Peptides against a protein of PDB entry 3OIQ. Designs and how they scored, part 21

Target 1, 212 residues: chain A of PDB entry 3OIQ
Amino acid sequence: KNRIFVSSSKDFEGYPSKAIVPVQFVALLTSIHLTETKCLLGFSNFERRGDQSQEDQYLIKLKFKDRGSERLARITISLLCQYFDIELPDLDSDSGASPTVILRDIHLERLCFSSCKALYVSKHGNYTLFLEDIKPLDLVSVISTISTKSTNSSKHSSSELISECDLNNSLVDIFNNLIEMNRDEKNRFKFVKLIHYDIELKKFVQDQQKVL

## One batch from the design tools (peptide; aimed at target 1 K63 S122 Y127 T128)

Design b1_p15_6 (made by RFdiffusion4)
Pose (drawn by RFdiffusion4):
Structure b1_p15_6 (pose): chain A 183 residues (1-47, 54-90, 99-149, 165-212), chain P 15 residues (1-15)
Amino acid sequence: KNRIFVSSSKDFEGYPSKAIVPVQFVALLTSIHLTETKCLLGFSNFEQEDQYLIKLKFKDRGSERLARITISLLCQYFDIELPDPTVILRDIHLERLCFSSCKALYVSKHGNYTLFLEDIKPLDLVSVISTISTKCDLNNSLVDIFNNLIEMNRDEKNRFKFVKLIHYDIELKKFVQDQQKVL
Amino acid sequence: EELEEQIEKLEEELE
């Protein structure tokens, strides 16, 4: 195939006014909007706000069920508590870091566009830390994301703080420290 | 918000 890797949502400015383009990006899961009619997953690389809004489209009940199971499994994988109806989660990153490698389909018409979900591969935080410490596009994005997350933590006004993560590991405390030295 | 508006417009145009 010819899936195009995107490093930023701004890349979508050069894309066709009407085309179907397979894309791929890496980001943190930041929000979920699940209704009976549609589902939107928000991701961000904090280059610091929501940037990617991925849509799971479904019309009938059969496909709705699949969408619900998909959200259920994704949330369970990240240890996100889910009440299972309109379901809304925001600023998930303030509580949990959820790196994800996502493949999507860019569909545009009249200059407007929607990213539809093709695949989502959650990335273990432990593997993310290890992948950065021992040591392309994926790694560049993981590094950039973690750097921005570091600057956000330094900024006193920003709500993002590592110590406030429900999963603040001793190893996470260690990687963040030894990561600032590089800065 | 802009992205949501773009998604809604695109769905209307496809319909």

Design b1_p15_6_s1 (made by RFdiffusion4, then SolubleMPNN; from b1_p15_6, 5 letters changed)
Fold by OpenDDE base, seed 4:
Structure b1_p15_6_s1 (fold): chain B 212 residues (1-212), chain A 15 residues (1-15)
Amino acid sequence: as target 1 above (212 residues)
Amino acid sequence: SELIEQEKKLEELLE
């Protein structure tokens, strides 16, 4: 089955009530929920949804049924946090207690762009997204990708072109949403409060603000 | 059938 690129979590409202659909999306990591019994990752594109929380628009479940899957989940969390410079409590505590990690509003401190592959699994009108693969994206690479695609339509295959356009459009949409949030005095998100706020990000935001 | 495999996978994932 072909993997479907998802631009909005609202797309799932039109999905079959009983299906398994491989999907892909790009979003910001907003939350991590690791307990003794479950592992969840929250992602968001920060689409405007009225008064609803803009966090965790994509709630992704990691398989957490046995020691092997639990280990994989913990490794995944560790690697993501290492990549994004997110401080975690020592997951290797000799105390035999499985470490609990609950992080929320990650986007307020760090822009953690992630390309996710997941399985949409629905039964009786409810669905769950199961993580298949995750690729953290470097912010500099994201900025460069958005900035350069205004100029080079290189002759890649039609299938690669669609996926690349979809990815770029989603990245642009995320930044536009963040810019709107930054302009809103009631919104907690501010670019200047990001730990990694630098001259490059500042310039990029300023340039994008002129287009909006 | 592909359907049975999907149902089995659905059950395995929802457990």
Scores: peptide ipSAE 0.030, ipTM 0.645, DockQ to the pose 0.063
OpenDDE base, seeds 1, 2, 3, 5: peptide ipSAE 0.028, 0.029, 0.028, 0.028; ipTM 0.673, 0.629, 0.669, 0.674; seed 2 fails the geometry check

Design b1_p15_6_s2 (made by RFdiffusion4, then SolubleMPNN; from b1_p15_6, 5 letters changed)
Fold by OpenDDE base, seed 2:
Order: structure tokens, then sequence, then C-alpha cells
Structure b1_p15_6_s2 (fold): chain B 212 residues (1-212), chain A 15 residues (1-15)
């Protein structure tokens, strides 16, 4: 089955009530929920949805059913946090208690762009997204990709690859949404409050604001 | 969040 690129979590409202569909999306990491029994990742593109929370628009489950899947989930969380410089409590606590990690509002401190592959699994009109793969994206690379309008469609074979256009459009949409949030005095998100706010990001945001 | 609770209930139906 071909993987479907998803530009909005609203797309799932039109999906079959009983199906398994491989999907892919790009979004910002907003939350991490790791307990003794569950592992969830929250993502958002911050699409305006009326009065609904813009956080966790994509809630992604990691398999957590046996020691092997639990270990894989913990390693995945550790690697993501290392990549994005997210401070975790020591997951290797010798105390035999499985460490719980609950992080929210990650986007208020760090822009953690991620390309996710997931399985949409539905039954009786309800669905769950299961993580298949995750690729963290470097912010500098994201900015460069948007700025260069890379028309270089590398001839990568058609079957599983997101179109470069879909990726770029999603990245632009996310930044536009963040710019709108930054302009809203009621919104907690501000670019200047990001830990990694630098001259490059400042310049990019200023240039994008002139086009909006 | 109410969303997380709804999602948890949904997972029990899919497992």
Amino acid sequence: as target 1 above (212 residues)
Amino acid sequence: SEFLEQFEKLEELLE
C-alpha cells in the first residue's frame, strides 16, 4: 500500500471507519508521555481549529506491550531528546522503577521539527496512530529548504517518497502558523522565548513576516 | 487532558 502524505490531522475525519492506512506527516513535537504502561508522542502543525487546543493534533502511540517494545520506545525517546537537546530525567534509574517522563508544551522552548511515518488504524469510526518511523529535522536545514525553494526534485523512485513539494508546503504552513501565534498577544508562543533563538532564525522570521 | 483520556479509551477498543 502506498504511504499517504497528510497535511492536516483533519484528513483523518474522512478516513474509513475500519482500515489500516500507512501515513506520513511533518509537524513539531509538542509532548512526550512515557509511563509504565504507555508511550505517546504529541505533534502539531498549529493549524487553527477554532477554540480547540493547537497542541497534540497528532497523537502517536509507540508499541508498549512487551519488554522488547518498551525498550525500543525508551531508546526512541532518549534519541529524540538527545537530538533536540531536551533534558530528560535519568531513564537509567537503578531503582528498578521505570522512569516516568511527562513533557508538555515543548514548542514553547524548542522548535522540534519531525518527519513521522505512522499507521492509521481505525475500528468503529475511532482511530489510533502507531509510530513506524521518525526522522528529526534540523532547524537550519528546515530554514534553508524553505528559503531556497529547492526545485531539485531528486529523481528518487516514486513509491514511498513524499513529494518535496508536500514537505516544503507543510514546513511553510507551520512557520506561517507560528508567525500568527507570535503576533497574537493571547498566545504563549513567542519566537524570542525559544532557547535556540538566534540571528538566523530572527532574520528568517522577519523575512517571512513581510510576505504575510 | 480530555483528549488524552479519550485517546486512552479508544486504544482499549483497538487492542
Scores: peptide ipSAE 0.027, ipTM 0.669, DockQ to the pose 0.439
OpenDDE base, seeds 1, 3, 4, 5: peptide ipSAE 0.027, 0.026, 0.026, 0.027; ipTM 0.672, 0.671, 0.668, 0.668; seeds 1, 4, 5 fail the geometry check

Design b1_p15_6_s3 (made by RFdiffusion4, then SolubleMPNN; from b1_p15_6, 8 letters changed)
Fold by OpenDDE base, seed 4:
Formats: structure tokens, C-alpha cells, sequence
Structure b1_p15_6_s3 (fold): chain B 212 residues (1-212), chain A 15 residues (1-15)
């Protein structure tokens, strides 16, 4: 089955009430929820949804049913946090107690762009997304990709190009949404409060703000 | 929450 690129979590409202659909999206990591019994990752593209929380628009579950799946989930979280410089408590604590990690509003401190592959699984009109694969994206690479492709709109020809265009469009949309949030005095998100806020990001944001 | 329970039921389908 072909993997479907998802640009909005609202797309799932039109999905079958009983299906298994492989999907892919790009979004910012917003939350991590690791307990003794479950592992969830929250992602968002910060699409405006009225008064609804813009966080966790994509709630992705990691399998957490046996020691093997639990280990994989913990490793996944550790690697993601290491990549994004997110401080975690030691997950390997010899104390036999499974460490609980609850992080929220990650996007307020770090822009953690992630390309996710997941299974959409629905039954009786409810759905869950199960993580199949995750690729953290480097912010510098994201910025460079957006900056360079704004000029190369011409190569529409191959099926592989559609996925790349979709990815880029989603990345642009995310930044546009963040810019809107940054302009909103009521919104807690501010680019200048990001731990990794640098001259490159500043310049990119300033340039994008001129186009909006 | 009810949502979590539903997610757990759906997870069994992926076994």
C-alpha cells in the first residue's frame, strides 16, 4: 500500500472508520509522555483550530506491550532527546523503577522538526496513530530546504517530487504558523525564547515575515 | 481517559 502524505491532522476526519492506512507527515515535536504503561509522542504543525490547543495535533503511540517494545520506545525517546538536546532523566536507572517522562510544550524551547511514518488504525470511528518510523530533521537543513526551494518551483515531473513538494509545503506552513504565533502577544511562543535561537534562524524568520 | 482505552484497544489490532 502506498504511504499517504498528510498535511493536516484534519485529514483523518475523512478517513474510513475501519482501516489501516500507512501515513507520513512532518511536524514539530510538542510533547513526550512516557510512563510505565504507555509511550506517546505529540506533534503539531500549529494549524489554527479555533480555541482548541494547537499542541498534540498528531498524537502518536509507540507500542508498549512487552519488554521488547518498551525497550524500543525508551531507545526511541532517548535518541530523539539526544538529537534535539532535550534533557531527560536517566532512563536506565538501576532502581528497577521505570522512569516517567512527561514533557510538554517542547516547541517553546526547541523547534524539533520530525518526519514521521505512522499507521492510521481506526475502528468504530475512533483512530490511533502508531509510530512506524521517525526521522529528526536538523533545523539548519529545514531552513536551507525552504530557502532554496522557494526558487525551484519548476520540476513537477516525477512521483518522488510530489513527496518532496509536500514536505516543503508543510515545513513552510509550520514556519508561517510559528510566525503568526510569534506576532500574537497572547501566544507564549516566541522565537527569541528558543534556546537555539541564532543569527541564522533570526534572519530566516525576518525574511519569511516579509513574505507574509 | 476514554481516549487512552480506545487507543489500547486499537493497539491490539496491530498485534
Amino acid sequence: as target 1 above (212 residues)
Amino acid sequence: SEQIRQMEELEKLLE
Scores: peptide ipSAE 0.181, ipTM 0.822, DockQ to the pose 0.329
OpenDDE base, seeds 1, 2, 3, 5: peptide ipSAE 0.179, 0.110, 0.160, 0.175; ipTM 0.822, 0.765, 0.802, 0.818

Design b1_p15_6_s4 (made by RFdiffusion4, then SolubleMPNN; from b1_p15_6, 9 letters changed)
Fold by OpenDDE base, seed 3:
Structure b1_p15_6_s4 (fold): chain B 212 residues (1-212), chain A 15 residues (1-15)
Amino acid sequence: as target 1 above (212 residues)
Amino acid sequence: SSLIKKEEELEKLLE
């Protein structure tokens, strides 16, 4: 089955009540929940959903059933956190207790863009997203990709049919949503509060605000 | 609160 690119987490409301569908999306990492028994990642595009929280629009489960899957989940979390400069407690503490990591509202301090491949699995009208693959995206690369969309679409025939257009459109939509949140005095999100807020990001946001 | 509810719903699917 072809992998479906998902631009909105609302798309899942129209999905079959009993299915397995490979999906892909790009979103910001918003939460990490690692316990002794579970590993969950929260993502959001910050689409306006009325009065519902814009956090954790995509809740992704990592397999956590045996020592091998637990190890893989922990390594995945460690590598993601290392990539995004998220401080984790030492997972290797000699204290025989499995380290618990609960991080929320990551987007308030860091923009952690991630391209995710997942399996949508539904039963009885409920669904779970299982992580298959994750690629962290560099913010500078995201900004450059959005900014350069005006020139050469060199058709690099990469065989993975992720429409480069779908990815770019989703990245633009996320930034537009963040700009709207930044303008809203009631919203906690502010670009100036990001730890990595620099002159490049400032300029990019200012330029995007003129188009909106 | 939203995460907890979603997590509980997801757990029921794996059982």
Scores: peptide ipSAE 0.172, ipTM 0.790, DockQ to the pose 0.427
OpenDDE base, seeds 1, 2, 4, 5: peptide ipSAE 0.106, 0.153, 0.140, 0.142; ipTM 0.756, 0.783, 0.785, 0.780

Design b1_p15_7 (made by RFdiffusion4)
Pose (drawn by RFdiffusion4):
Structure b1_p15_7 (pose): chain A 183 residues (1-47, 54-90, 99-149, 165-212), chain P 15 residues (1-15)
Amino acid sequence: KNRIFVSSSKDFEGYPSKAIVPVQFVALLTSIHLTETKCLLGFSNFEQEDQYLIKLKFKDRGSERLARITISLLCQYFDIELPDPTVILRDIHLERLCFSSCKALYVSKHGNYTLFLEDIKPLDLVSVISTISTKCDLNNSLVDIFNNLIEMNRDEKNRFKFVKLIHYDIELKKFVQDQQKVL
Amino acid sequence: HFEELLEQIEEIDKS
């Protein structure tokens, strides 16, 4: 195939006014909006706000069930508590870091566009830390995301703090420290 | 920016 890797949402400015383009990006899961009619997943690389809004489209009940199971499994994988109806989660990153490799389909018309979900591969934080420490587009993105997360932590006004993560590991405390030295 | 994306998704849904 010819899936195009996007490093930023701004890349979508050069894309056709009407086309179907397979894309891929890496970001943190930040928000979930699940209704009976549609589901939107928000992701961000904090280059610091929501940036990618990925849609799971479904019309009938059969496809709705699949969407629900998909959200359920994604949340379970990241240890996100889910009440299972309109379901809303925000600023997930303030509590949990959820790196994700996502493949999507860019669909545009009249200059407007929607990113539809084709695949989502959650990335283990332990592997993310290891992948950065031992050591392309994926890695560049993982590094850039973590750097921005580092600067957000330094900024006193920003609500993002590593120590406030429900999963603040000793290893996470260690990687963050040894990561600032590079700065 | 998020509201703009919602509007754009709605335009695709209309089409």

Design b1_p15_7_s1 (made by RFdiffusion4, then SolubleMPNN; from b1_p15_7, 10 letters changed)
Fold by OpenDDE base, seed 3:
Structure b1_p15_7_s1 (fold): chain B 212 residues (1-212), chain A 15 residues (1-15)
Amino acid sequence: as target 1 above (212 residues)
Amino acid sequence: MVEEFLKNEEAIEEE
């Protein structure tokens, strides 16, 4: 079955009440919920949903059913946090209790762009997204990708290019949504409060703000 | 949202 690119978390409201659908999206990591029994990742593209919170628009479950799947989930969280410079408590503490990690509002401090592959699984109108694959995206690479495509209308036709266009459109949409949030005085999100806010990100945001 | 998702998820895994 072809993997469906998802541009909005609202797309799932129209999905079948009993299905297994391979999906792909790009979003910012917003939360991590690791307990003794569950592992969840929250993501958002910050699409406006009326007066609802724009956080955790995509909730993704990691398989957490046995010691092998638990270990894989913990390794996945550790590697993501290492890539994004997110401080975790030591997951290997010799003190018999599996470490609990509950992080929220990650996007207020760090822009953690992630390309996710998941299985949409629904039964009786309820659904779960199961993580299949995750690729963290480097912010400099995201900025460069958005900036370079503004100048190259070069027609090349192949099925791999559709996935690249969808990815880039979603990255632009995320930045546009973040710019709107940054302009809103009531919104907690501000680019200048990001730990990694540098001259490159500042210039990029200033240049994008002139087009919007 | 998270609590509703967790409740819906438990109902999918028990079947």
Scores: peptide ipSAE 0.034, ipTM 0.725, DockQ to the pose 0.645
OpenDDE base, seeds 1, 2, 4, 5: peptide ipSAE 0.034, 0.026, 0.033, 0.033; ipTM 0.726, 0.655, 0.725, 0.724; seeds 4, 5 fail the geometry check

Design b1_p15_7_s2 (made by RFdiffusion4, then SolubleMPNN; from b1_p15_7, 8 letters changed)
Fold by OpenDDE base, seed 1:
Structure b1_p15_7_s2 (fold): chain B 212 residues (1-212), chain A 15 residues (1-15)
Amino acid sequence: as target 1 above (212 residues)
Amino acid sequence: MVEKYLKNEEEIEKS
């Protein structure tokens, strides 16, 4: 089956009650939940859903069934945190207790853009998203991609049928949502509070705000 | 919200 690009987590409300569907989306990492028994990643595009929390719109599970899958999950979390410069508590504590990591509201300090491949697995009208692959996206590259009008339909024959347009549109939508949140005095999100807030991001946000 | 996803996992993993 072809992988489906998902622009909204609401799309899953229309998905089959019993299916396995390969999906892909782009979103911001919002939470990490690593315990002794579970590994979950929360993502959001910050689409407005009334008064509901805009966090964890995509809740992605990592397989965590045996020592091998647990190790892979921990390595995945470590690599993501290293890429995004997220401080983890020392996982190497010689105390035989598996370290618990609970991070929330990551987007308030860091914009962690991620392209995720997942399996939508549903049974009895409920679903779980299982992580298949994750590609962290560099913020400078994201800004550059949005700022450059995609006039170069260079036929790079990458066999992945996911339109470069779908990715770019989703990235634009995320930034537009963040701009709206930044304008809302009641919203905790502010670009100026990001640890990596620089002149480039400032200029990009200012230019994008003129188009909205 | 997390709790709603977690109840289905045990049933999906047994399938």
Scores: peptide ipSAE 0.024, ipTM 0.659, DockQ to the pose 0.517
OpenDDE base, seeds 2, 3, 4, 5: peptide ipSAE 0.023, 0.023, 0.024, 0.024; ipTM 0.651, 0.660, 0.664, 0.664

Design b1_p15_7_s3 (made by RFdiffusion4, then SolubleMPNN; from b1_p15_7, 11 letters changed)
Fold by OpenDDE base, seed 1:
Structure b1_p15_7_s3 (fold): chain B 212 residues (1-212), chain A 15 residues (1-15)
Amino acid sequence: as target 1 above (212 residues)
Amino acid sequence: MVEKQLENDKKIEEF
């Protein structure tokens, strides 16, 4: 079965009540929830949903059933945190308790763009998204990708495109949503509060704000 | 949101 690109987490409301569907989306990492019994990643594209929280619109489960899957989940979290410069709380408690990590609102300090592959699994009208693959995206590469395609609508060639257009459109939509949040005085999100806010990101945001 | 997903997960963890 072909993998479906998902542009909105609302698309899952129309999905079959009993299915397994391979999906892919692009979103910002918003939360990490690692405990002794579970591992969850929250993602969002910050689409407007009325008065609902715009955080954790995609809640992704890592398999956590045995020592092997638990180890893989912990390694995955460690590698993501290393890639995004996310400080994990010191896990060096001399207590033989498995390290607990609860991070929220990650997007307020860091833009952690991620391309996720997941399995949508539904039973009895409820669903879970299981992580299959995650690719962290470099912010400079995201900015360059958006900036270069604004000038080149033309040319060529079929093979395995989960359309580079769907990825680009989703990245543009995320930035547009973040710009709207930044303009809202009541919204906690501000680009100038990002730890990695530099001259390049500043210029990019200023140029995108003129198109909106 | 996490709690509602945890209830869904218990019904799907048979997979």
Scores: peptide ipSAE 0.036, ipTM 0.750, DockQ to the pose 0.560
OpenDDE base, seeds 2, 3, 4, 5: peptide ipSAE 0.035, 0.035, 0.034, 0.035; ipTM 0.748, 0.748, 0.741, 0.748

Design b1_p15_7_s4 (made by RFdiffusion4, then SolubleMPNN; from b1_p15_7, 8 letters changed)
Fold by OpenDDE base, seed 4:
Structure b1_p15_7_s4 (fold): chain B 212 residues (1-212), chain A 15 residues (1-15)
Amino acid sequence: as target 1 above (212 residues)
Amino acid sequence: MVEEFLKNEEEIEKY
């Protein structure tokens, strides 16, 4: 089955009430919820949804049913946190209790761009997104990808071109949404509060702000 | 929102 690129989590409102659909999206990691029984990742593109929270627009479940799936979920969280320099509370509690990790508002400190592959699974009009694959995206690579799209139509196959266009459009939309949040005095998000706020990100944001 | 997603867990986990 072809994987569908999803630009908005609103697209799922039009999805079948009973289906299994492979999907892909790009978004910022906003939350991590790891308990003894559950593993959830929150993602957002920060689309304006009225008074609704802009975080966790994509709630992704990791399978957490057996020791193998639990181990895979924990390793996935550890690797994501290592990649994004997210400090996890010491997972080595001598208590033999599985460490609980509850992180929220990750985007206020770090821009954790992630390309996610998931299974949309619906039953009775409710759905869940199950993580199939996650690729963390380097911020410098994201900035370079957005900046270079103005100049090179290199002839790749028509199917690869569509997916790359969709990815880059979604990355631009995310940055535009973050710029709007940064301009809003009531919004907690500010680029200057990011731990990794550097000259490159500053310049990129300033250049994007001139187009908006 | 999180809690409402979690109430459907037992049925969706079967896939």
Scores: peptide ipSAE 0.035, ipTM 0.712, DockQ to the pose 0.390
OpenDDE base, seeds 1, 2, 3, 5: peptide ipSAE 0.034, 0.029, 0.034, 0.035; ipTM 0.714, 0.660, 0.714, 0.717; seed 2 fails the geometry check

Design b1_p15_8 (made by RFdiffusion4)
Pose (drawn by RFdiffusion4):
Structure b1_p15_8 (pose): chain A 183 residues (1-47, 54-90, 99-149, 165-212), chain P 15 residues (1-15)
Amino acid sequence: KNRIFVSSSKDFEGYPSKAIVPVQFVALLTSIHLTETKCLLGFSNFEQEDQYLIKLKFKDRGSERLARITISLLCQYFDIELPDPTVILRDIHLERLCFSSCKALYVSKHGNYTLFLEDIKPLDLVSVISTISTKCDLNNSLVDIFNNLIEMNRDEKNRFKFVKLIHYDIELKKFVQDQQKVL
Amino acid sequence: SYDSRIDTDFNPDLS
């Protein structure tokens, strides 16, 4: 194929006014909006706000069920508590870091566009830390994301704090420290 | 914030 890697949502400015373009990006899961009619997953690389809004489209009940199982499994994989109806989660990153590699389909018309979900591969935080410490586009994005997360933690006014993560590991405390030295 | 051009109600038929 010819899937185009996007490093930022701003890349979508050069894309066609009407086209179907397979894309791929890396980001943190930040929000979920699940209704009976549609589902939107928000991701961000914190270059610090929501940036990617990925849509799971479904019309009938059969496809709704699949969408619900998909959200259920994604949340379970990240240890996110889910009440299973309109379901809303926000600023997930303030509580949990959820790196994800996502493949999508850019569909545009009249200059407007929607990113539809093709695949989502959750990335283990332990592997993310290891991948950064031992050591392309994926790695560049993982590094940039973690750097922004570091600057957000330094900023006193920003609500993001590593120590406030429900999964604040000793190894996470260690990687963050030894990561600031590089700065 | 999200791009103003994002259409959350757009549902084309795709092959």

Design b1_p15_8_s1 (made by RFdiffusion4, then SolubleMPNN; from b1_p15_8, 9 letters changed)
Fold by OpenDDE base, seed 4:
Structure b1_p15_8_s1 (fold): chain B 212 residues (1-212), chain A 15 residues (1-15)
Amino acid sequence: as target 1 above (212 residues)
Amino acid sequence: GLDSKFDADYDPELP
């Protein structure tokens, strides 16, 4: 089955009430929710949805049914947090209690760009997105990818490759949305408050602001 | 149409 690239989490409103659809999207990590019974990752592209919170537009479930799946979920969270320099409590604490991790508004401190593969699974008008794969994206690589107008149509016509155009468009849309949030005095998001705010990001944002 | 809603508690058997 071909994987569908998703540009908006609203697309799922039109999806079949009983289906299994492999999907892929690019978004910022906004939340991590690890409890004793559930593991969820929140992502957003910050698409404007009226007065609703723009966080957690994509809620992705990690399988959490047995010790093996729980371990995989914990490892996935640990690796993501290590990659993005997110401080976690020690998940391996020998104290028999699974540590609860609840992180929100991650995007206020760090731009955690992620390419996610998921399974849309629906029944009776409800759906869940299950994580299949996650690739953290380096911010420098994201900036370079947007700045380098995609001239490399590498004809890898394998039905599993996202259109380079779809990826780039989603990354541009995210930055445009962040620029709008940064301009809004009521919005908590500010580029200058990012822990990793550097001269490269500053310059990139200034250059993108001239195009908007 | 019945707009499909996210359910965090929905735990289908994955194929």
Scores: peptide ipSAE 0.361, ipTM 0.843, DockQ to the pose 0.461
OpenDDE base, seeds 1, 2, 3, 5: peptide ipSAE 0.360, 0.359, 0.359, 0.360; ipTM 0.842, 0.843, 0.842, 0.842

Design b1_p15_8_s2 (made by RFdiffusion4, then SolubleMPNN; from b1_p15_8, 7 letters changed)
Fold by OpenDDE base, seed 4:
Structure b1_p15_8_s2 (fold): chain B 212 residues (1-212), chain A 15 residues (1-15)
Amino acid sequence: as target 1 above (212 residues)
Amino acid sequence: GLDSKIDTDYDPVLP
């Protein structure tokens, strides 16, 4: 089955009420929820959705049913947090108590761009997104990709490759949404409050702000 | 319409 690129989590409103659809999206990591019974990752493109929280537009479930799947979920979280420099409690503590991790509003401190592959699984109109694969994206690489997109329309042929255009469009849309949030005095998001705010990100944001 | 809601409790047998 061809994997569908998803630009908005609203696309799922039009999806079949009983289906399994492989999907892919790019978004910012906004939350991590690890309990004894569940593992969830929240992602957002910060698409404006009225007065609703712009967090967790994509709530992705990791399989968490047995010791093997639980271990895989913990490893996945650990590796993501190591990559994004997110401080976690020790998940391997021999204390027999599975550590509870609840992180929210991750985007207020760090821009954690992630390319996610998931299974959309629906029954009776409700759906769950199950993580199949996650690729953390380096911010410098994201900035470079957006900056170079203005020049290279390479039409690569009709194979199962998600259009480089779709990925790049979604990355641009995310940055545009973040710029709008940064301009809103009521919004808690500010680029200057990011722990990794540097000269490169500053320059990129300033250049993007001139196009909006 | 019935806005499709995320169900975090759903636990299907994945293929």
Scores: peptide ipSAE 0.334, ipTM 0.840, DockQ to the pose 0.490
OpenDDE base, seeds 1, 2, 3, 5: peptide ipSAE 0.332, 0.332, 0.331, 0.330; ipTM 0.838, 0.839, 0.840, 0.838

Design b1_p15_8_s3 (made by RFdiffusion4, then SolubleMPNN; from b1_p15_8, 8 letters changed)
Fold by OpenDDE base, seed 1:
Structure b1_p15_8_s3 (fold): chain B 212 residues (1-212), chain A 15 residues (1-15)
Amino acid sequence: as target 1 above (212 residues)
Amino acid sequence: SLDSKFDPDYDPVLP
């Protein structure tokens, strides 16, 4: 089945009112919403949308309908948070109460680059995105991928891979949007406020700022 | 065109 690479969450406005479409995108994790009834992940590319919030441009639902799917969702959240060094309250509390986790504006403290595979599912003009797969991306690897103009198209067979161009373009666009946000005095996002702000990220941002 | 809107409470039976 051909998976569609999505560069903008606006693309979904034009999608069929009754469809199941496998999609893939790369974005920053912006929110985690775990309640008794639902589990959502928010992602953003920080595309300018006029006066609308730039957070949660991609809202991705985890299946959360029975004890098995709930457990899988909690494990997925725990593993994702462990990878990005996000502190969670203990989800395994013996108290029988499912802990509620609501994290917002994650991008203000950590750049959590994620490659997501999802199912777009629509009916009657409403849609949802179901998570199929998530790959967290290491920031050093993201920086290296953007900095190395991909001259090594290793011809791995064309059947399932995102074009390296689509991934790289989306990663560049995200950084450009973050640079614009960092330049805006009204925007809360600042690279120097990231917990993981180091010399490598500083140099990369300074070099990208000269091209914009 | 009916613009598709995100619904967080939409729970389709996936086939």
Scores: peptide ipSAE 0.327, ipTM 0.832, DockQ to the pose 0.418
OpenDDE base, seeds 2, 3, 4, 5: peptide ipSAE 0.323, 0.326, 0.324, 0.326; ipTM 0.831, 0.831, 0.831, 0.832

